# Designs tried in a protein design run: peptides against a protein of PDB entry 5HOI. Part 174

Target 1, 351 residues: chain A of PDB entry 5HOI
Amino acid sequence: FRYMPFSPAGTPFGFTDRRYLTMNEVGYVSTVKNSEQYSITVSFFDVGRFREYHFEDLFGYDLCFLNEKGTLFGQSKTGQIQYRPHDSIHSNWTKIIPLQAGERITSVAATPVRVIVGTSLGYFRSFNQFGVPFAVEKTSPIVALTAQNYRVFSVHYSQFHGLSYSLSELGTSSKRYYKRECPLPMSLPNINSDMKKDANLDYYNFNPMGIKSLFFSSYGDPCIFGSDNTLLLLSKWRSPEESKWLPILDSNMEIWKMSGGKETTDIHVWPLALAYDTLNCILVKGKHIWPEFPLPLPSEMEIRMPVFVKSKLLEENKAILNKKNEIGADTEAEEGEEDKEIQIPVSMAAE

## One batch from the design tools (peptide; made by RFdiffusion4, then SolubleMPNN)

Design b1_p19_5_s2 (from b1_p19_5, 8 letters changed)
Fold by OpenDDE base, seed 3:
Structure b1_p19_5_s2 (fold): chain B 351 residues (1-351), chain A 19 residues (1-19)
Amino acid sequence: as target 1 above (351 residues)
Amino acid sequence: SEKIKKTRELIAKLAEEEE
């Protein structure tokens, strides 16, 4: 196992000279290899609110986090981080994170009020938005971070214990834990079954945890989207005993339903954010599970717990078809291609 | 929502496009 740099919804280079460092509901950050240098572009979905900007990267930033106020960059091996406000009124700052031999920055996160750095040795470093350090804590090895305001969602990996998560609040004087290194019920990528396609191996080498993205919902709930294409939401996290992970969307099942029950292997959901009851995502067509260039416009999918089994839905649809064919022997009724919208009963949306 | 409808239409279209 190798600790790789994680950024939310980041993509590999593959066979190209370009990739996305990160993307979310705010925008997307791309990097292009130009000989020994990189050109970074920070682009926004709301072009009226923000101005696209670019700069030369001499360090080879492999970590990124985008928020509404700025972009945090990091270099996993050297420990260099840079924060770039979107507003030109505020100054950029650069800092070197001290790393031990073989230690890497594995993830970075930034809010308008906090900067967080996580490492392969489990060093959790917190800063203000100006790069002033608050604290250093040692945890289990950090593999992913996201943050909203003062809250941090961290994913940890141990060779002995697998995946765990923490949910913490970084106040002015102290760190509070709502959850501390609790088991994370997310499936890891299966190297033997899922790696049949070269594209899956390339993605696994880039992201061995299979975490496509990690974010907070608009309600402030931790969300994770794994290699199984299931969106998990941490509900009731304020009550330690009542907290549970909810599988609020099976994106493969939703693609299957929306395609009219076609078995597609070339349509993929790339997660950006959860806003209310909708997953903001990029729909990807092709062999790669990640978006290429140019980036498609974001799409919205309604969240729905996967209660139905595909086999039962297919049997019910066949039974309805057979009943229609038994009744329809006598009347030459025009076979209008009624798009058989599988009516999901409304009752399951309310819990 | 109109956006969810557009997503459904886009998935249907993408599922009809042969590779």
Scores: peptide ipSAE 0.395, ipTM 0.888, DockQ to the pose 0.798
Fold by OpenDDE base, seed 2:
Structure b1_p19_5_s2 (fold): chain B 351 residues (1-351), chain A 19 residues (1-19)
Amino acid sequence: as target 1 above (351 residues)
Amino acid sequence: SEKIKKTRELIAKLAEEEE
């Protein structure tokens, strides 16, 4: 196992010279390799609110976090971080994070009020938006970070305990934990089953945890989207005894339903954000589970608890088909393999 | 919503492009 730099919804280079460093509801950050340099572009979905900008990257930033006020960049090996406000009123700042031998920055996050750096040795470093340090805490190894306002959702990995998570609030004087290194019930990528496709191996090498993204919902609930394509939401996190992970969307099941029950293997959901009851995402077609260039327009999927079992729906539809064929035996209907659309029960069609 | 409808239409279209 190797600690890899993680950014929310970041993509690998694959066989190309370009990738997305990060993307969310605000926009997307791309990097293009030009010989020994990189050209970084910060693009926005709301082109009326923000102006796209680019710059030359001599450091090879491999970590990124985008928010409504600026972009945080990081270099996992050197420990360099840069914050670039979108507005020219505020100055860019650069800092070097001290790293031990073999230590890597594994994730960075930024809000309008906080900057967070997590490392492979479990150093959790907090700063204000101007790069002034607050604290350094030692935790279990950090593999992913996201933040909203003063809240931080961190994912940790231990070889002995697997995945854990913390939910904390970074006040002015103190860090409060709502959750501290609690078990995260997310499935890790299965090397033996998933590696049948070379594209899955390339993604696994880029992101061994299979965390496609993590974010806070519009309601401020921690969300995570793993390799199983299930969106998990942490419900009732303010009440320790009542807190639970909810599987609020099986994206493979929703694709299957929306396709009329076709067994598609080349349509993928790439998560951006959760706004109210809708997942903002990129729909990806092809061998790669991640978006390529140009970036498709964002799509919206309604969140739904996976109450229906696909196997039961298939059995019920086969039973209905068999009954129709027993009644229809007197007409020489030609055996056209008409892909009979699976009638999804009307109660599942949202009006 | 209109956007959810567009998503369904896009998935249906993308699923037809496998043939």
Scores: peptide ipSAE 0.398, ipTM 0.887, DockQ to the pose 0.827
Fold by OpenDDE base, seed 1:
Structure b1_p19_5_s2 (fold): chain B 351 residues (1-351), chain A 19 residues (1-19)
Amino acid sequence: as target 1 above (351 residues)
Amino acid sequence: SEKIKKTRELIAKLAEEEE
């Protein structure tokens, strides 16, 4: 196992010279390899609110976090970080994070008020938006970070304990924990079944945890989207005893429903954000589970608890078809290939 | 929503495109 640099919804290079460093509801950050240099572009979905910008990257930034005020970049091996405000009013700043031998920055996060750096040795470093340090804490090894305002959602990995998570608030004087290194009930990538496709191996080598993205919802709830294509939301996190992970969307089930019950293996959901009751995502067609270039426009999926058993819906539809065939014996109605749209009962689509 | 409808239409279209 290797600790790899993680950024929310980041994509591998694969066999190309370009990848997405990160993407979310604000926009997407791409990097193109030009010989020994990289060209980074910061693009936005709301082109009226923000102006696209680019710069030459001499450091080879492999970590990124985009917010509404700026972009944080990091280099996992050197410990260099850079914050670039989207506006020209605020100055860019650069800092070197001190790393021990073999330590890597594994994830970075930025809000309008905080910058967070997590490492493979479990160093959690907090800064203000100007790069002024607050604290250094030792935790279990950090594999992913996201942040909203003063709140930080961190994912940790131990070879002995597997995945855990923390939810903390970074006040001015102290860090408060709502959850501290609690078990994370996320499925890890299955190396044996999925690795038969070279594309899945490339993605696993890029992201061994299979965390496609993590974010806070518009309501401030931690969300994680794993390799099983299930969106998990941490509910009731303010009450530690009542806190639970909710599987609020099975994206494979939603694709199956929306396709009229077709078994598709080449349509993929790439998560961006959760806004209210809708997952913002990129729909990807093809062999790769991640978006290529150019980036498609974002799509919206309604969140739904996976209460439906696919086998039962198929049995019910077969029973309906058999009943229609028993009644239809007397009228020579033309054998039009009625497209086998699985009628999902309207009651099941409205709840 | 109109956006969810567009997503459904897009998935249906993508599921008809046999590669």
Scores: peptide ipSAE 0.399, ipTM 0.889, DockQ to the pose 0.810
Fold by OpenDDE base, seed 4:
Structure b1_p19_5_s2 (fold): chain B 351 residues (1-351), chain A 19 residues (1-19)
Amino acid sequence: as target 1 above (351 residues)
Amino acid sequence: SEKIKKTRELIAKLAEEEE
């Protein structure tokens, strides 16, 4: 296993000279290789609210986090971080995070009030938005971070215990835990079954945890979207005994339903954010599970717990077809090759 | 929502585009 730099909804280069460093509901950050340097562009979905900007990156930033006030960049090997406000009123700042031998920054997060750096050795470093340090804590190795306001959702990895998560609030004087290194019931990528396609191997090498993204919902609930294309939401996290992960969307199932029951292998959901009851995402068509360039417009999917089994829906549709054939046997209706569109009952599509 | 409808229409369209 190798700790790789993680950014929410970041994409690999693949065979290209460009990738997305991160994307969410605010926008997307791209980087393009230009000889020995990179050109970074920070783009926004609301073009009326924010102006796109770019800069030359001499450091090769491989970590990024975008929020409504600025962009945090990080270099996993050197420990350099840079915060760039979107507004020119506020100054950019740069810092070097001290790293031990072999230590890497594995994830960074930024809110309008906090900057967080997580490392492969489990150093959790917190700063204010101006880069003033608050604390350094030693945790299990951090593989992913996201933050909203004062709250931090961290994912940890142990070779012995697998994935765990923490949910914390970073006050001015203290860190409060709502959850501390609790088991994360997320499936890891299956190397043996899924790696038959080169594209899956490339993505696995980029992101061995298969965490496509993690974010807070609009209600402030931690969300994670894994390699299984299931959106997990942490419910009732304020009550330690009642807290549970809810599989609130199987995106493969939703694609299957919305396609009329077609087994598609080339349509993918790329998660951005959860706003109320809708997953904001990019729909990706093609071999790669991640969006290419140009970035498609965001799509919205309604969250639905995966209550339906494909086999049952197919059995029900066969039973409906058999009943129609039993009733229709008396009318010489021409053998038009009626494409067997699996009519998903409208009731399953409307609730 | 109108956006969810557009998403459904887009998925349907993308699923008709067999590679």
Scores: peptide ipSAE 0.400, ipTM 0.888, DockQ to the pose 0.788

Design b1_p19_5_s3 (from b1_p19_5, 8 letters changed)
Fold by OpenDDE base, seed 4:
Structure b1_p19_5_s3 (fold): chain B 351 residues (1-351), chain A 19 residues (1-19)
Amino acid sequence: as target 1 above (351 residues)
Amino acid sequence: SERIKETRERIAQLAKESE
C-alpha cells in the first residue's frame, strides 16, 4: 500500500497535462503542467461572489483544500503549504511542515479559522488561518481530511484495522473528540473486479482508498463518498452510543432510475457537497469516473435511502406490463415500438 | 427543486446518447 496525497474530489492527470486539485460547492482548483512548473487556477461557481485567479506554482502542489475565504495548497513530499485568501486584503502565507524520512503530507484541510495537516505517519497538525500552530498530535496514519468551522473529519488507515475515522473540534485551548479512530464502514476499491478497465487502474493508483470526496453537510454532519458511489452520512455523532453511518444515496441506483432502468457504464456522479437534502455533484459522461475539462455545471441529486432492489422494480414493471397487455388485448392498437422505458412510479419519488 | 428536475432530464438525455 502507498499513501497518496488526497484532496476532496481531486482528479488524476490521466493522459492529460491538467487535473483538478480539489472541487466542492465553492468552486474548483485546477492545475496544468507547463514544462517544469504548474499553472494553478482557482475558479468559483458563484462568479458574482468571487473572482477567478491564477498563479504559477514552482513547487508542484499536489494537495488542495478550497473554502469560502481561501485556498490551502500543499506539497506532499516537501511539506510546503501555502494559504491564499481569495480576497487581496489578506496576505498569502507559506510554511514548511517538518516531515520525517519517508513521511508525506497525505491530506490538508482549511476553514476560515483553522488549517489542518495530516501525514502518512499520523501526525495531525493544527494551525489558525494565519498559520500559527496550535498542536501536534500523533494518530493512526491519516489518509483524508475535511473541516468545517472548528470541526475536523479525519480518515485513518491501518494495515491491520483498515479504515477508521475521527470527528474532532479544534477549540483555542484543546481538541475535543466526538469520535476517535472508530471503524469506518466504507468499502475499499476491489482491485480484482474493477481493474479490468485501465481508467479504473489509473484512478486507483491516484486514490487507493477510493474516497472520491469527504465533506461536512450544511447541517455539519460528516459525509464520505467512496468507490461504491454511495454517500455515507454520520448521523447522531453528538451521541456516542447512537451514532451511525447512513447510506443516504446510492448514486448508481439513482442514475439507473433516472435513465429509465438502463444499465449505463459511462454516466458517473462526482460528489461536491451535501446541501440540505441534495447532493451537489458533477455528472460525468465517459470512460473516466472523474470530470474532465471543461467542468460541467453542478447538478443536484436528492438524497434517498437505497431501499429499492432493481429485481423488484423489474418484476413490478413486468407485472404492470402484463396487466396492460391483458387489458389491451381487445383493442387492435398498432404495434408502435414503445421504447421499453421502465416507468418508475412517481409515488416512489414523492415520499 | 427545479435543479433536481434538470438533473433527471440531463441523466435521461445522457443515457439516450449512450445507445
Scores: peptide ipSAE 0.386, ipTM 0.907, DockQ to the pose 0.876
Fold by OpenDDE base, seed 1:
Structure b1_p19_5_s3 (fold): chain B 351 residues (1-351), chain A 19 residues (1-19)
Amino acid sequence: as target 1 above (351 residues)
Amino acid sequence: SERIKETRERIAQLAKESE
């Protein structure tokens, strides 16, 4: 197993000189390779609220986290991090994270009040928004981080125990755990089935955990989107005994329904954020499961528990069509291509 | 929402482009 740098919704270079370092509901960060240098652009979806900016990267930043106040960059091998506020009133700052031999920064996160660095050896480092350190904690190896306000969602990996997660709050003087290294019921990428397509191998080499993104919902619930294209939400995390992961969206099932029951292999959901009851995402057309350039406009999908079985819906639709054909024998009404819209029962859309 | 409708229409269009 190899620890790779993770950023939320980051894309590989593939065969190109450019990639997305990260993207979310605020915007997207791209990097272009120019000989031995990189040009980084920070772009925003709300062009009226934020101004796009760029800079030359001499360090080769491979980690990124975007929020409403600034962008955190990291270099996984050197331990260099940089925070760049979007507003010119606040100064940029740079820091070197001390790394042991073979240690890598695996993930970084930033909120308006906290900066978090996680490593392949399980060092969890916390800072304020000005890069002043609070604490260093030793955990299981960190593979992914996200943060909202004072809360941190961390994903850990052990060769013996697989994936686990923690949910913590970073106060001024202490870290509180709501969850500490609990099992994460996320499906890992299946090397044998998925690797037959070269595009999936490139993505696996970039992200061997298959975590496309992780974020907090607008309500402050931890969310994770894995290689199975299922959005998991951590419900009731304030009550340790009642807390559970909910599969709130099967994006492959939603694409299948919205396509009129067509089995498509070239339409993909790329997750950005969960706002209320809607997944903000990029719809990707093509062989690659990740967005290319230019970035399409974000799309919204309603969250729905995957309670439907495709086979039953197809049988019900066949039964409806057969009944229509039995009734339609007496009227020479024109063969209009009745759009085979799968009637989803309205009753299951309201729970 | 209107955006959910637009997403459905966009998926339906993208699915027709695969035929």
Scores: peptide ipSAE 0.384, ipTM 0.907, DockQ to the pose 0.927
Fold by OpenDDE base, seed 3:
Structure b1_p19_5_s3 (fold): chain B 351 residues (1-351), chain A 19 residues (1-19)
Amino acid sequence: as target 1 above (351 residues)
Amino acid sequence: SERIKETRERIAQLAKESE
């Protein structure tokens, strides 16, 4: 196993010279490889609120986190981080994170008030928005981070225990845990079943945990979107004994429903954020499960608990079709290739 | 919402483009 740099909704280069370092509801950060240099562009969905900007990257930043106030960059091997405010009022700052031999920065997160750095050895480093350090904590190896305001959602990996998560609040004087290295019930990518397509192998080499993104909802609940294309939400996290992961959306099931029951293999959901009851996402068409260039406009998908089984819905629809054919047997209606659009009941599209 | 309807229409269109 290799610890790879993780950024929320980041994409691999694939066979191209360009990739997305990160994307969310605010915008998207792209990098283009120009010989030994990179050109980074920070783009926004709300073009009226923010101005797109670019800069030359001589360091090869492979970590990124975008928020409403700025962009945090990191280089996983050298330990360099850079924060760039979107406004011209605040200055950019750079810092070197001390790394041990073989240690990597695995994830970075930034809010308007905190900067967080996680490493492959489980060093959790916290800073203010100006790069002033607060603390260093030793945890299990960190593979992913996200943050909202003072809250941090961290994903950890152990070879013996698999995936775990922590939910913490970074106050002024102390770190509070709501959850500390609790089991994360997310499926890891299955090397044997999913790697049948070269595109899946390329993505696995880029992101071996299969975490497409993690974020906080608009209500401040931790969310994670794995390789199974299921959105998990941590409910009731303020009550440690009542806290549970809810599968609030199976995006493959929703694509299947919205396509009229067509088994598509070239339509993919790429998660950005959860706003209220809607997943903000990119609909990806093609061989790759990640968005290419240019980036499509964001789409909204309603969250729904996956309570239906495809096989039962298909059997019920076949039974309805067979009953219609038994009643219609007396009319010589031409066997037109009626596209067998599975009529999904509108009630299943409203719950 | 209007955007959820647009998403449904977009998925249905993309599914027809796969045939």
Scores: peptide ipSAE 0.384, ipTM 0.906, DockQ to the pose 0.847
Fold by OpenDDE base, seed 2:
Structure b1_p19_5_s3 (fold): chain B 351 residues (1-351), chain A 19 residues (1-19)
Amino acid sequence: as target 1 above (351 residues)
Amino acid sequence: SERIKETRERIAQLAKESE
C-alpha cells in the first residue's frame, strides 16, 4: 500500500496525456501534459455563472478541489498549494506546506471560508480562504478530504484499523468534532476479484482506497462513493449515538434496473454530488470506470435504498414465465425468449 | 423529474449499444 494523492472524482491519466484532477456539481478541472509542464483548465457546468479559465502548471499539480468561489491546487510531493479564485477581484495565493521526509499531501479541500490540507502522516492543516493558518493537528493518516462551509469530512487509513472517518467543524477559535476517527463501513477494493481487468488495476494504482468521490449533500450530510458503487450517507451525525451510514443508492442495481435487467459491465456511474434526493453523476460507457474526454453531460439518478434483491427479482420473473408456459400459451415463442426485458415492478418505476 | 427520465433513457440506450 502507498498513499496516493486523492481528489474528489479525480481520474487517472491511463494511456492518455490528460485527466480530470477533480469534478463535482460546480464543474471539472482537467490537466494536459505538455512535455515537462501541464496545462490546467477549470471548466464549469453553469457557463452563464462562471467563465472557463486556464493556466500553465509548472509544478505538476496532482491534487485539486473545486468550489463555487475558487479552485485549490496541490502538489503531493513538494507541498506546494495554490488557491485560484474564479473571480479576478481576489488574488491567487501560493503556499508551501512543510513536509517531512516521505510525507505526502494526500488530499486538499477548500470552501469559501476554509482551506484544508491532509497528509500521509496525519497532519491536518487548516487555513482561511486567504491562506492564513489556524492550526496544525496530528491525526491518523489522512487519505481523503472534503469540506462544505465550516465542516470537514476526513477519511483516515490505518494499516491496523482500516478506514475511519472524522466529521469536524472549523470555527474561528476551535475545531469541534461531531465524529472523531470512527470506523468507516466502506469496503476496500478487493485486489484478487477486481484486478481481473487491467483497467481496474490502473484505477487501483491511482486510487488504492477505491473512493471515487466524497462530498457533502445539499443538506450538509457526509457522502462517500466507494469501489462497490454504493453511495453511503452519514445520517443523524449531530446525535453521536444515533449516527449511522445509510446505503442510499446501489448504482449497479440502478443501472441493472434501468437497462431492463441486462447484465452490463461497461456502464458506470461516476459520482459528482448529491442534491436533495438526486445523485448528480456522469454516465460512463466503456472499459474504464472513469469518464474520458470529452466529459459527457451530467445525469441525475434518484436515491433509493437497495431493498430489492436481484436474485429474488430474477426468481420471481422466472416463476411468472414458468406459470405462463404451464397455462399453455403456444410453443412458437421459445426461440425469442432470451431478450425478454425483465418487467420491473411498477412500484420501481419512478413517477 | 425530466432529468431522471433522460438518465433512464440514456442507460437503456447505452445498454443496447453493449449487445
Scores: peptide ipSAE 0.385, ipTM 0.906, DockQ to the pose 0.849

